# Designs tried in a protein design run: peptides against a protein of PDB entry 8BZL. Part 352

Target 1, 228 residues: chain A of PDB entry 8BZL
Amino acid sequence: SYDRAITVFSPDGHLFQVEYAQEAVKKGSTAVGVRGRDIVVLGVEKKSVAKLQDERTVRKICALDDNVCMAFAGLTADARIVINRARVECQSHRLTVEDPVTVEYITRYIASLKQRYTQSNGRRPFGISALIVGFDFDGTPRLYQTDPSGTYHAWKANAIGRGAKSVREFLEKNYTDEAIETDDLTIKLVIKALLEVVQSGGKNIELAVMRRDQSLKILNPEEIEKYV
Target 2, 242 residues: chain B of PDB entry 8BZL
Amino acid sequence: SRRYDSRTTIFSPEGRLYQVEYAMEAIGHAGTCLGILANDGVLLAAERRNIHKLLDEVFFSEKIYKLNEDMACSVAGITSDANVLTNELRLIAQRYLLQYQEPIPCEQLVTALCDIKQAYTQFGGKRPFGVSLLYIGWDKHYGFQLYQSDPSGNYGGWKATCIGNNSAAAVSMLKQDYKEGEMTLKSALALAIKVLNKTMDVSKLSAEKVEIATLTRENGKTVIRVLKQKEVEQLIKKHEEE

## One batch from the design tools (peptide; made by RFdiffusion4, then SolubleMPNN)

Design b1_p30_6_s1 (from b1_p30_6, 16 letters changed)
Fold by OpenDDE base, seed 5:
Formats: sequence, structure tokens, C-alpha cells
Structure b1_p30_6_s1 (fold): chain B 228 residues (1-228), chain C 242 residues (1-242), chain A 30 residues (1-30)
Amino acid sequence: as target 1 above (228 residues)
Amino acid sequence: as target 2 above (242 residues)
Amino acid sequence: SEETEHLLKTAKENAEKAKSLKVDSSRLYE
């Protein structure tokens, strides 16, 4: 029965469903992650929340654990599944290993989950990329990116979603040791990067900051305006 | 064998899930359902299309379902799919109550169903549910709540929203007339009638064609009430006099 | 494979049909 193989190789060796899932990611709003010296920053393009929509239910940035957070681009419902599984794994790890997950560990878990959905019969790939940031127990800031294929890499800075190309080009030019010398400069770098694709300034940007030994902080619009 | 491939929800070259979009299109042809959040309650208003005089079953509501003591939903789309999902909602709510000895929080119930919906978009041999839902509820965490979910398994909280036929136009009207922070249940009911009168494909709005349910709090208890036809008639009459 | 070609064909056909859809699918993506 043909029902079993959703993700198959093309004659030229491509996994089209994975490639098309990557196109789904490009339909998502832009997310950017930057690793500073002692800070990790996630920035997201806010879609104009419909006037009558509850902003509480629109979450592009979420905590996976106290030391790890994630931003995504792509299918919102797919992201929820990944987030929930990752949260369960973070808690399970704390119970079994008595330590929080490393950012790499949870990234690898998510990546493995995604990969299995590219190979398992009767499953389509997840239509999401994720930026995963946090601190390891040793206090090292980490940034990882995952895509629908289940690949993952560590980054200094990266972007996902519709404006990712332009944001990455900006980051490639402007990410220097000087640009991340302070927490404030790192935040400013993220804002500047997002402004390459966001027209209406600070009102359409959501920023989340995680500092060493601190919980995830979502900046309010007034706090963002201080950096614009 | 080839027929099954056509039923599998796969990505298009552009990264679109067309089976999900087609399910959403099907919902666009369903009867209009709207929800409005007020300061003192929340309501659902739904178009009743199947007025069969021969229906022996006093369907208390064709489109509005009580889920538990604190939540109700309205459905737009395929009736059979709706029945499956509403039953699942009731089961989830009951299991939670049995496990935790407290009612399930509204958003958790919505999320649990949305995870099921999502699964039907990702697993082979499954098709998306051709159903969107509006949920109204009360819990101790967030008070009165209104949610919308679609075939993708996406959901959101709303102050006011609409699904089904002419939903886009209805949402536009709601955006214009909804006064944030000043919405009473009485004003919400009037707004619901106003919007339905403009968005339903009927020449005249009649009480027979409209179902309205309100969710309120009385003496520390949630009260879900379906308005009587006479009450709906009075609302329509009041609107016509304005 | 014949199976891959069929899936691709189906995806393309769906894409053509979807051009007529009035549904705003933009809400599916964040």
C-alpha cells in the first residue's frame, strides 16, 4: 500500500518532503538568535496580532526548561508537539540524571525526533525550524538551530523564517566580538538584525533574553524602545 | 494503492499543506459561528441551518455542545467529524477530572484536542478534520475565555471571533464594534445579533435560525445556558428597532 | 520510483487547485 512511504527519495536523491517542509519554515515569521558572552538573545518578528486576539496564546518563544528556551518558524501546531516532547524530556532528564539538560542534549533530542519523522512510514516531516538557546550547567551560553531534516548545528548567531536570509547576511557582517562585548550591545545587535526585515520598529519585535543563572525574560515594548 | 497517496497530507513544493487548506475551505461553507468574550460572561452564537421540522430529537443545540460544567463549544464543518471531536473533548475532560479531582483548565482541554487534530495532519492514512471549533469556558486561572481551533491543530484565544460562512466579514465587523474592557454580556448579545444579521446568507434573521449559548458565573458556579427562542426573538426585535 | 513520481504529481496538482482557494493559510505559520 502506497500509504506507507510519505518521505521517499526522488530519482535524483532528494527528499522532497523535507525540502518542502523547509519551504514551510520560510512562511513563518522571522526569528533570530544571538549568543553573547554571558547572554543569549532571541528576537522574533511579531505578526500584527489581530486586535481581538489574545496575545497570551501567541507564543513564538517558549521555555523548554529553566535553562533552555526555543523560538520556532513554521507550522505552529507542529511546533507545539515538539515543544511538549522537549519539555517532557527536560523533566525526565532532571529526574533520572539529577541535572538539567545541556542545550546540546535537548537539541539532539529534538533533532532526533524530527529525523524519525523523515524516515518513519506514514509520517510527514515537521514543518518547523527552531532556534534553541540556553546555558549549560557550567554557565556556557549556547545557540543551536534545527531544521525539518533533523540536522542541528551550533551557532554564534542565526536566523530562521521568511526574512532569515537578509538577517543572516546582516549578522555575517556585523557579528564581531566587539558587537557582543556587553549584554546591551548583544541585544542591540538582535534588534538591528530584525529591523532589516521589520518595517515598523520596536512595536513589531518580541525579544527574549536569558542571562547566566537567570530565567528567561521577555522584554516589554518600552524596554525594547530603549535599544532602538 | 494510488488512491491512498492522494489522501496523505503532504507538503506542496511551496511548503503548504493543501489537505489542511481544503479542510479550512470546507469550513468556510459551513454555518456561521461566532464567539464574544464579555467582562461578565462569554457567548456563542451559531447559525442553525438544519431546521427539520421532522427531527424528533429535541436537539437542545445543533451546533453548541456542552463539554463539562465549565466549558462549551460550537462547531463549524463536517457534522460527523464534529461529533467525534466533541466526544473526544468530553472524554479528555472527564479523564482529567478523575485523575486530578478538579476540572480541566480551558486551555489544556483545547490544547489536548488540538494535538489530536495536528496528528491527523501529520500521520499517513489520516485526513485533517473538516472542523473548526469555538470554545467558551471559565476556569480559576484566566476566568472567562474564548478559543478558536482549526483543522491544522492551531488555536488561539480571542476576545471575539467567527468561523464558518462569511467569517472574514464577521471578524471585520467584530473588530469595528468590539469595545475592549467595556463589553457586557448584554452588549455582546446585541453585537452577536448585529453581526449574524449581516453575515448569514438569509434575508431576515429569525430566532429559529440562531442558537445562542451564554456562559456566566452565578454564586461561584459556572452556568451554561442556551437561550430560549423567545429570548432570541427579543434580541432580534431589539436590533430591528435600533 | 513510480511512487515518488505519483506523490510529486499529486503535490503539483494540489498546488494548482489551491490557487483558487480563498482561505488565508498565513495563520498556520508563525
Scores: peptide ipSAE 0.240, ipTM 0.683, DockQ to the pose 0.713
Fold by OpenDDE base, seed 3:
Structure b1_p30_6_s1 (fold): chain B 228 residues (1-228), chain C 242 residues (1-242), chain A 30 residues (1-30)
Amino acid sequence: as target 1 above (228 residues)
Amino acid sequence: as target 2 above (242 residues)
Amino acid sequence: SEETEHLLKTAKENAEKAKSLKVDSSRLYE
């Protein structure tokens, strides 16, 4: 009898498949998100890519729409499914509502998708957490996190993945109004936060920046080194 | 052979629905939520767990949800399940309003969600929602109302009740101190603080760990208000002085 | 039913395994 791993309650009230999916997230590389005044910044730990692998194919930061981007930790294959669904929803929303999605809207969509996979027959939870950042139409910067359970919350700053605890502890101490007073300071905060867990400095960091009324910009290594 | 989908909540030989019971067990570990009905209003008081400094303060309440202009709810249990159910409540209420051009009666909204919950205990390939809810509301039929629902889809009206951690102890305290017909919103708030102080898994009750919402009627309109932290602090202080 | 017993057995086994898990399940529950 194939023990169909069903997300069911244990006698003690646990959903073990969801908890195990959270363990899968912890195996992922660290991602951090910070909301500044007029900027949102995502940073991720780069995995050592084999010399022959096209670095372009391994993106932990992706655009969902012109005004929204996402970083994830956990199962890459699961992330692709979520990203594709989210992109389709963003486009559908533009077509049907004639406005881009709010960051909360698309986060809620992703969260609902994840939740359904915790309750549907024959499905396991998604083994991913995500940081979703962007700007609402009114120009308000937003940061959300979602986990395998389908929970989501708004954050000033947060981290996911293997080093998330240490990064969060750093952010709790160092996230101040002064620390995010400028775009450059906000970027520096993200870099410093990642350096708590990333070895070998700025070469192992990928940074994405979204400013008000601007598209997602992925910083090159030289640009990152200017902030270190 | 009716291949019962192994994922269906089925009866035990003793007639028990273990998946529902296990969902209720999960709720027992969640933060405490209280509801108290008064003559001049109704309130929800909820334990706020996991206060993170980095949380965006945009959300006035993490555990209390406005459903429509006349109803709010609090949740104990799985957060993601709660989000789905609270969204469904809002949709049901909105659809009713659009169809009938009047707000949905409180009990009808509760019943509609309870039917959904029940379905998730009966239909193949579904698990129960790991969520209990307290509902507060006002309608023209019954006035101020307080309801409780659980993962089974059962619900009941209450004068005062509790869900989540230490709910049984809280209910016992409410039974002792609740004065039928004499409960003002002010006295209900004091009672809520008294019960939370004894039932929350905290050494000292603080305003940062408690969310309170009141539902009142002013000038023929329902007013749902989340108390400010300072107001909660005053209630706690008053309790400590008594 | 054999199926209920199987589910219960699996749930109990999972509960025993969970004792070794360092997962803060508190985040799953509000």
Scores: peptide ipSAE 0.032, ipTM 0.523, DockQ to the pose 0.029
Fold by OpenDDE base, seed 2:
Structure b1_p30_6_s1 (fold): chain B 228 residues (1-228), chain C 242 residues (1-242), chain A 30 residues (1-30)
Amino acid sequence: as target 1 above (228 residues)
Amino acid sequence: as target 2 above (242 residues)
Amino acid sequence: SEETEHLLKTAKENAEKAKSLKVDSSRLYE
C-alpha cells in the first residue's frame, strides 16, 4: 500500500522523521537573520563554490516577493520546492487581495505546507529550516523562522544550520538595542555572528539587506569587507 | 507491504537520505560523461561501454540525446530511468514551446526535471532515479550553458564537470586545465579527449568508445552536431602527438 | 507501533550501510 504513513509517532510520542529532518538541517551551512530598527539582514555561510561551478546557480538567499526574502538550511532540492510554492502564493495573494503578503502570512503558508508533509501518507518531511524576513505594508520589519515540523515563530535574531548553536549563543549575548541602533551596526552584528563559525573571514559570507521600501540588496564581497 | 517501506526514501537518524546516496553510488559505476563550456560553444563527451557489434542501429549517440533545437543532454546511470527522464525533458520542452511560442529557457527545463527528481525522493512508493544528467544548451538569456543534475533533484551550472565513473578524478583534471575566459571549443575538445583518456583507464583511447557532441551558434541558429568517428579519431591522434 | 519500529530499524540499517559509500553527500545540503 502506497498509503503508508512515513511520519508516525513513536511509543514515547516522538515524530522521528521530523527530528531526523532537523538533523538534515544541521548538515546545511549556517544562516543568520537579524531584525534591526528599519532593516532586516540575512547572512549565510558561503559553501566553497567549486572552482568550475557557476555562482549564479548557488543561491542560499532568495526573494519570495519584493518585500520578502528567505534563507534556508538543509536539502537544496527540498528548498527549491518550498521557494517555488511560496512565490506562487505571493503572486496569487497580490492578484486576489490586491496587496502584497505580510511576512507572517507567507511564513504561515510555508509552515502549513511543511506541516502537511508531516501528516500526509507517503510523504517525508521537508529537510529544511528557513529564515524569512521582510517588511509589512506598514513598514514594520519582520523576521520569522520555520522548521521541518511546520512550527514558526517571530524572532529578533536567529540562526539555522550547522553553526546555529554557536551563532545563537553569540546573538543572545550581543543583541542589544545599541547593537542595532543603526543599519550599519545591524549589518556588523550579523557579520560578527557569522564569524563565530565561518572560517577565512568575509570572503565566505553572503549578506542580504532589506530596508523599508527598498528591494533586496545582496552585498558584494567588497561591501562586506568594509564591515569586517 | 514491508518492501515499500524499505523503498521509501526516509531520513536516517543522521538526517541523510540513503536511497538518494545509493542512487548516486549506482551512477558512479556508469560510463563517464564530460561537459565543457567554451566561449564559442559547449560540448558533451561520453564513454561508450556497450559496443555490441550486432547492434544494427548505429545509434549516432547512445548516451547523448537531443532535447530540442537548442538543448542536448548526456546521461549516466540506469538506462531505463534515463529513457524516462529524457522523454520527459522532450515533452516539457515541447509543451512550453506550444504554450509560449518560444523555446524553453535552458535552466527552466533543467529545473522542471529536477522538481520531478526531487518528488521521487519525497513521495512514498517512489525510489530516486538512478541517473545524473549533463545538459548543454543555448538561450537568449544566458547564452551557452552547461548544467548538471543528480538523483536528489539538485542542479548547478558549470564551466566544466563530469559524471559517472571516475568523475572525481575527471573533475580534478578539469580544474587544473580549464582556463577561464580563454576556452575555445577547439581547446575544449582537446581537453575532453585528454580527460577521457585518463578517466577511462584504457591503454589506448579509440573513437569507437567515445561520443562527442558540440553545440554552437551559426547565423543566429543553434547547431547541435554529433562528431563523426573520423573527427573523433583526428582529435585522439592530435592528443597522442602532443 | 510495529510500523514505527520497522521504519527505525530500516533507517538504522541504512545508516550502517551508507558508511561504506564513497558519495559526497555534502552536495545535497546547502
Scores: peptide ipSAE 0.247, ipTM 0.694, DockQ to the pose 0.729

Design b1_p30_6_s1 (from b1_p30_6, 16 letters changed)
Fold by OpenDDE base, seed 4:
Structure b1_p30_6_s1 (fold): chain B 228 residues (1-228), chain C 242 residues (1-242), chain A 30 residues (1-30)
Amino acid sequence: as target 1 above (228 residues)
Amino acid sequence: as target 2 above (242 residues)
Amino acid sequence: SEETEHLLKTAKENAEKAKSLKVDSSRLYE
């Protein structure tokens, strides 16, 4: 019975619950992250909000701290747990170290949390991947990705969720130094990447932009349409 | 320790949490609950299935629970699970009030319970709660609010929604008839009766089978009121005349 | 291991049973 150890090795060395959690991520809507020169951009596919749903309660992009934001794909409830834990850690770090977290630090914290849930008896893995972007205190823009296994890597650009493959293929072809030369070009790159998988254009895209020494800005639909 | 592992919600090969989905299926067989947000209030309407004449009528509501002075909820699903969760909601709200000397914001209360629900989908030896909830409330941040939560620990804010039996059909009807920005509590009550009449598997809607609660603001205070049977009868009669 | 095979079998069986569910699981994922 699956019941004894949630995440165990198969005879062939696979952690099936981790692999299945990765399949859960693929059920999520697409998210893309791009690191520019002095900007980081997160773009997400907006699921068609049910007509009667409050859009405010449907957020795929969230701030972890003033200098860090995250987009996720996968189980929404699992994401909320990770986000809350990360926010607490960011505040704790400010109190104890007297500096904001680095993007790598908070990514590593999230990754470690995820990893523990793959190894702890009686816990299933988190069914989420995350793109974590922000600025270090030295002004360096950063982009990291985490998956259900607790692995993490730094990226120039990446995507997660159902359309991630197509978006990554686009980014591999189109991410150049020229394509990120300006903030506007970087934003445009994210939009173009999302348009590979998003139906109905800019109305179904949410974009978050963080510039050096600036707060996270969520673009309104009108601002997004200017780049389309 | 080994016995706890057998009940853990795990991922399927397709990345699905079937125990959560099964819990949601069980809720689909529960009595219908509606929530409608209006400009001047918010309401819950719930199907009452357990009509026993020998039950003491002093029951506030079978399916609608007051959580604090500013919030109420309705439940669809397993009654025992509902009792546990509604009690937890009350405890969370009281602890917050004691700690901060102000009422808990509506969304924060919903989120706190949803974190518990989520935990029961992730930790070994626990099963998902077989309960969905509708929450109505008022706070100084967002005014009147309506939320829905499910066994996964997911939640969302709504203008109008439905849980329980025939919820999909009810939601479809709400989408057709809900007028954004123009919804009064009076019109919301009429809409609730209309939808319940169509979604409940009853030949004739009766006041005995429907519980309705409204949440309004009067003189800077939240008022949660369960409608009297006579008031519900009048609403039903009005609907039948239209 | 026999246990892993049993787990996989159970998961597959559950997946087949779940195909008959009317629940829109898409709401669980964002």
Scores: peptide ipSAE 0.290, ipTM 0.772, DockQ to the pose 0.590; fails the geometry check

Design b1_p30_6_s2 (from b1_p30_6, 15 letters changed)
Fold by OpenDDE base, seed 5:
Structure b1_p30_6_s2 (fold): chain B 228 residues (1-228), chain C 242 residues (1-242), chain A 30 residues (1-30)
Amino acid sequence: as target 1 above (228 residues)
Amino acid sequence: as target 2 above (242 residues)
Amino acid sequence: SEETEHNLRTAEENAKRAKSLKVDSSRLYE
């Protein structure tokens, strides 16, 4: 019964539901990731939280494990499902292998999950892209991106969401070894990149920093203002 | 006919999930539900549309449901969908209690249902639930809490919010009148009446058309109480005198 | 395929109808 295929090839070989899921990602707020020498930084555009909304329930950056965090752009509810599945996998890996996941491993897991939803009958693609950052056990900083298709690649720096093109163009011009020479310079690079698309400066930016052998730290507004 | 019944929610060319948006539109036509968080409690206020004198069953509430000893919810949307979701909430809460020998944290219960809602937006042969919910609760982690969820499986915590008919206008009024950090349950009740009086499509607000539940803590126990009609009448009268 | 055409047509029809919706879809995306 043909009626159950959601994601099918067009006559010209396109997967329209995957392409349309990529359009859903563009409706999300901008996220940026940068790999430094001994630091990984995620920055996101803060959507104006409604005055009466609890900010703790609005999370665009989340920990997957102690050594891995993720930012996303696109459908919030879809992201929650992916995050939960990734967290379970990180814990399962620790229990079975007795080591934390590599950033590549968990990225590949997420990518494979997304890919299955592009090929499975009766399932639509996930309407999310993700930036996954962290440290491998050897202390190597990593940055990966995934999209709705289930593709993934390693990056030095990348962006997703509404302003991703402008942010990426900025990073292509300004990402140098000198620009990431220190942790502070790396953080500053992320802020500058986000300011290409975010109005009103540091108040509308959320930053998360992970240093080698340190937990994920979300910077407060005062800490962000020091880098502006 | 059968081709429509098996329709999975798919993306539009613009990346929109129209079946979810249509479900949200349907909720906009439902009776108004309001939630307000106070320092000393949390409340739900809901429009009662079906006043049938011949309803034999003393419905505890048409739109407000007790979930467990520490949580209640209000629903806006398709009644049959609401019944399924409220039953599922009760089951999730009970399973957690049995497994962990402690009440489920409020946000975890909300999230568990929201994951179900999301699944109905992604899996074939399922349609989105045509229901939004407001949740009130207390737990040892965050104290008094108010949450809202929609057909997408998205949710958020709120100090005050509204779903259903004229919800946008209600939210605007709440933003104007809600005093952060200074909201007592008494003030919250007065605010609820004020907002309902302006947002309900009625010439005069009456106690028969409004259901109000409060969640408080007394002697280290959660107390969920539906206000009596006389208490609601007194609140309305007080508002009319101001 | 008939399925591709059906899905495309359904998406297009939905897109036309959604222009009249009052729902702020921006809340669904972060």
Scores: peptide ipSAE 0.247, ipTM 0.692, DockQ to the pose 0.682; fails the geometry check
Fold by OpenDDE base, seed 2:
Structure b1_p30_6_s2 (fold): chain B 228 residues (1-228), chain C 242 residues (1-242), chain A 30 residues (1-30)
Amino acid sequence: as target 1 above (228 residues)
Amino acid sequence: as target 2 above (242 residues)
Amino acid sequence: SEETEHNLRTAEENAKRAKSLKVDSSRLYE
């Protein structure tokens, strides 16, 4: 069997392929997630869409289900695999349990998938981190992050990708109950956080907003400029 | 035994998949393929490098493959890998048609192949395919479409793009000359010839060295046509007169 | 492990070779 272990422990106990997959995440453009009181917001750095590229095919934010969306950083092709698997699981859950997934459930599913790829022979880790946001059936807003290792945690706010360190430092200083008191303030917080690393203002930002009992809304550039 | 581990696509310390990048480098040495989306159609133009008098001209095209009645593709890279992937595209399209009694949407066919490509970058004992593809198609959802995919399993939709040798220069030229919203198939053909004339490392562009296919809609049906050599000669002549 | 060392060496060798690549790998990451 040519299925040799790709991800193995170093003598000092490191999983180098997982650590290197985390470096792949850092090559991705920045994504930010913030949980408000009754809103979840994802913001991403828009890569300059090549002039001749169709924008519809460049998506860093995607819906997993009506109540859950995800932003990622890292390998685009790897992300597509994870997204597709997650979507299938969301639909399967609706069919078998007759309820939509909780944000924690689908995050745990994605995390378990990633973890298996760190332990399976002949497979490399996924080169992606994800911010998963949404609402549980009780109306509670949730934000989760998962990384290439399959680790996941709940967050008030977090960032992934190239500028994540600077954005996290900003959020640590500026995330207060006052800063998320309203939906508009929460959106402004995400924009301000992204502007720490994004050049040329609102034109290079994509924002997705999900409110309680509402579908995912992608803001257009004009809507974003109102918050800048 | 140890040689198989060296062939497995793994992350570098800086998070790069070098086997994928090496596959992309190999594609840079392949013949140029160009795709242009117009309002009334879409085209592929490909460099024909292997002009041997003994080649049987009976083939639809050396570089352009009909996938189904509504889609075609062009390939840059390793020929053997290209043959495997183009065959897989045909099989996927046929299975979909049999299952759903309708043609596969263009993007779904592209993504299905891209998932295969991605798998060859993640699973052990596999190497990336040394192939990039341009896809042209029509479906009822998005109309005329142009896609590009690479060895990573990444893809994108395009108004105009290029793969293979001198692709970066070709893309730059396309960005300069492509008129958004005003591109007719006729103007797209002229643009294709213009770009190929500048990007192909040939002293003179000839119809023997260029394959062109157009995809149009006539009477509610998709028509995929490979241009005859005489038609390509006329396009080249017209360009030389401008 | 021998496999770990092999993978590390392979990654290092690949890193050295990749410096000569002209490919824009930026498209692989989002």
Scores: peptide ipSAE 0.227, ipTM 0.679, DockQ to the pose 0.748
Fold by OpenDDE base, seed 3:
Structure b1_p30_6_s2 (fold): chain B 228 residues (1-228), chain C 242 residues (1-242), chain A 30 residues (1-30)
Amino acid sequence: as target 1 above (228 residues)
Amino acid sequence: as target 2 above (242 residues)
Amino acid sequence: SEETEHNLRTAEENAKRAKSLKVDSSRLYE
């Protein structure tokens, strides 16, 4: 019967399906986000793509709008659903409000979507966490994280996925105003953070950079090597 | 009796709603939140558990939410559920303001959310919200008010109450020390610190681990203020000297 | 009912699994 709630409270007050979804996130490759002064940077661990697989089809970093991008960890198929809905909402907001979404707004939208899947019958939680970065219309850089529960917070820097603990520990030690004083230093901080968990250096890292009033730029391997 | 634990919220043979009870159990593991009503104001005091160095401090409070110009709330329980409910409270308050051109009375806002909570306990395919709320407010009908609501959709007005971790012990302490009719906001703040010092699972209470908001009336306007860390430190220090 | 026993068994299995969970459940709760 479809009448069974998939996500229910245990006797001890736990939502096991949400906790298991968080375990699914930990199976994902690491993603890192850092907010600089005038830059936001996303970095992800590249999974070895099979030689016959088109690299273009496997993106862990996606634009949601011109001013917002997202990296995720966990179930890729679940991520596609979230990304598509977020993109539709960004476009809808531009049409109805005549302004682009704030990073907080779209994060809250995604968070609310995830939360509903933890409370609706016949639905399991999304097996993804996301780092959402961008610029508000006033030019303020933002970084948010959301998890399978639908919880979200603003961050200066954060990490999700398999190596997230080690990367966060690194960022807690090394994130200073001096470390983000320039765009280049901010990028270097992200790379150094990822290198805590990624083997074989810059070849296994994908980086995306968004600067104020600029579109998302994905760095090529040669550009990344300049920072390593 | 255990048969009904994993289904939609249905009655046990004993008439218990186990999913609601389990949601309340979840709240028992959340950070402590206190509310105290005084003659000249009302306050919320909440335990801050998520002290992460990398959190962006742009947000004024983690556990205390401004709902409108005359009301605020604190939450204990599942953060994602809390975010949904606090947003709903803001929407309800805004819709009322637009419809009636006056602020929603405090109890009406609380009741409107409680009806939603109750519905999530009754309708098939829904789980209870794993959240209890404390509400502070002022309106022209009843003045300063403090309410508590739970996952069942039950609510009550209080002079002082507590939700979250060690709430029962906190309520017992509040009952002993609360002086009816003589409570000033200053004395309420001191009482809040006293109770938190005993109920929080910390060796020493620090200002970094406590959020406090006060609601007062100044020149015929409601003022909701989150205390600065330095002000909380002074309150803690004063308590340690007594 | 078989369904009740299944649900109880699932809850008990989930409780056993919960002890093995590496997830900080504190992250779920404010």
Scores: peptide ipSAE 0.034, ipTM 0.544, DockQ to the pose 0.031

Design b1_p30_6_s2 (from b1_p30_6, 15 letters changed)
Fold by OpenDDE base, seed 1:
Structure b1_p30_6_s2 (fold): chain B 228 residues (1-228), chain C 242 residues (1-242), chain A 30 residues (1-30)
Amino acid sequence: as target 1 above (228 residues)
Amino acid sequence: as target 2 above (242 residues)
Amino acid sequence: SEETEHNLRTAEENAKRAKSLKVDSSRLYE
């Protein structure tokens, strides 16, 4: 019964369900990641939280472990599934290997999960891309991106979601060693990049910062305004 | 001929899950359900459409379900799907209680069901649940809470919200009249009646067509109470006098 | 494949029907 073959090749060799899942990602708000020297920064466009919605329940940035965080773009419910599985894997790794995951390891895990959903009968692809940032146990900052296909790469800087093209163009132009010389400059770079697509300035930006040997910090609006 | 199961939820070329959107559209035709969070409690108000005089069972609530001692929900959408999901909620809550010897936190129960809903949007041979839910609850972590979930498995916390028929108009009215930080359960009840009176597809609001449940804390215990018809009548009368 | 073509047709038909939807699907995407 073909009833289970959701993701199949077209006559021209395309996996349309994967491509369409990538279109679902473009419906998500913009996220940007930048790797500095001793810092990793995630910035996201805040959706206009509906009046009366609890902001606590609207999170585009989440911790996977103490040393790894993720921003996503696309289907919120799909993201939750991926996040939960990644968290379980991070904990499992700590128990079995006695060390935290490397950022590459957890990215590869997520990528493999996504890839399986592109090839398994009776499953559609995940409609999400992710930026995964953190520090390896040796103190090396890392940034990875993954997409609905299950591909992943390491980046110096990247963006996902609706405004990703414009943000990437900005980053390609402005990401220099001088632009990331300090933690503050790195944060400023992320903010400037997001401002290419965010209309209402700093009020519509959420920033997460992870420094070497420090926990994830979500910046409050007042802290963000200092960099604008 | 190996025909693709046209019933499988797949992406459109634009990245849309139309089966989920259609499920949400179907919910828009269901009876209105409101949820309002107050400082001293939380409430659900639901439209009762099917008043069959021949029903032998006095359903205390057709659309409001007690999940455990600390949580209740209201449903808009397909009744059979609602029954399945409310049963799953009860089972999840019970399993948690047995495992941890404490009540399940409200958001965890909501999330657990939302993961099930999401799975029915991603796995082949499944259709989305044609149901949206409002959840009210209390836990030691966040106190009184109100959540909404949809067929996609998405959810959010709310101060006030609406699902079902005329939900957009109801939400607009709630946005206008809800006073953050100043909402008492009494004022929330009055607001619920006000909104239902304007949004229900009825000529006149009557107590027989409205179910209201409140969740409060009394002496360190959660109390879930379905309002009696007389109490609802009094609320309607007060609204008509204003 | 006939299956891919069927899925595409289904998606197109769904797209046509979705134009009549009043649902705010924007909430599904973050």
Scores: peptide ipSAE 0.228, ipTM 0.674, DockQ to the pose 0.686; fails the geometry check

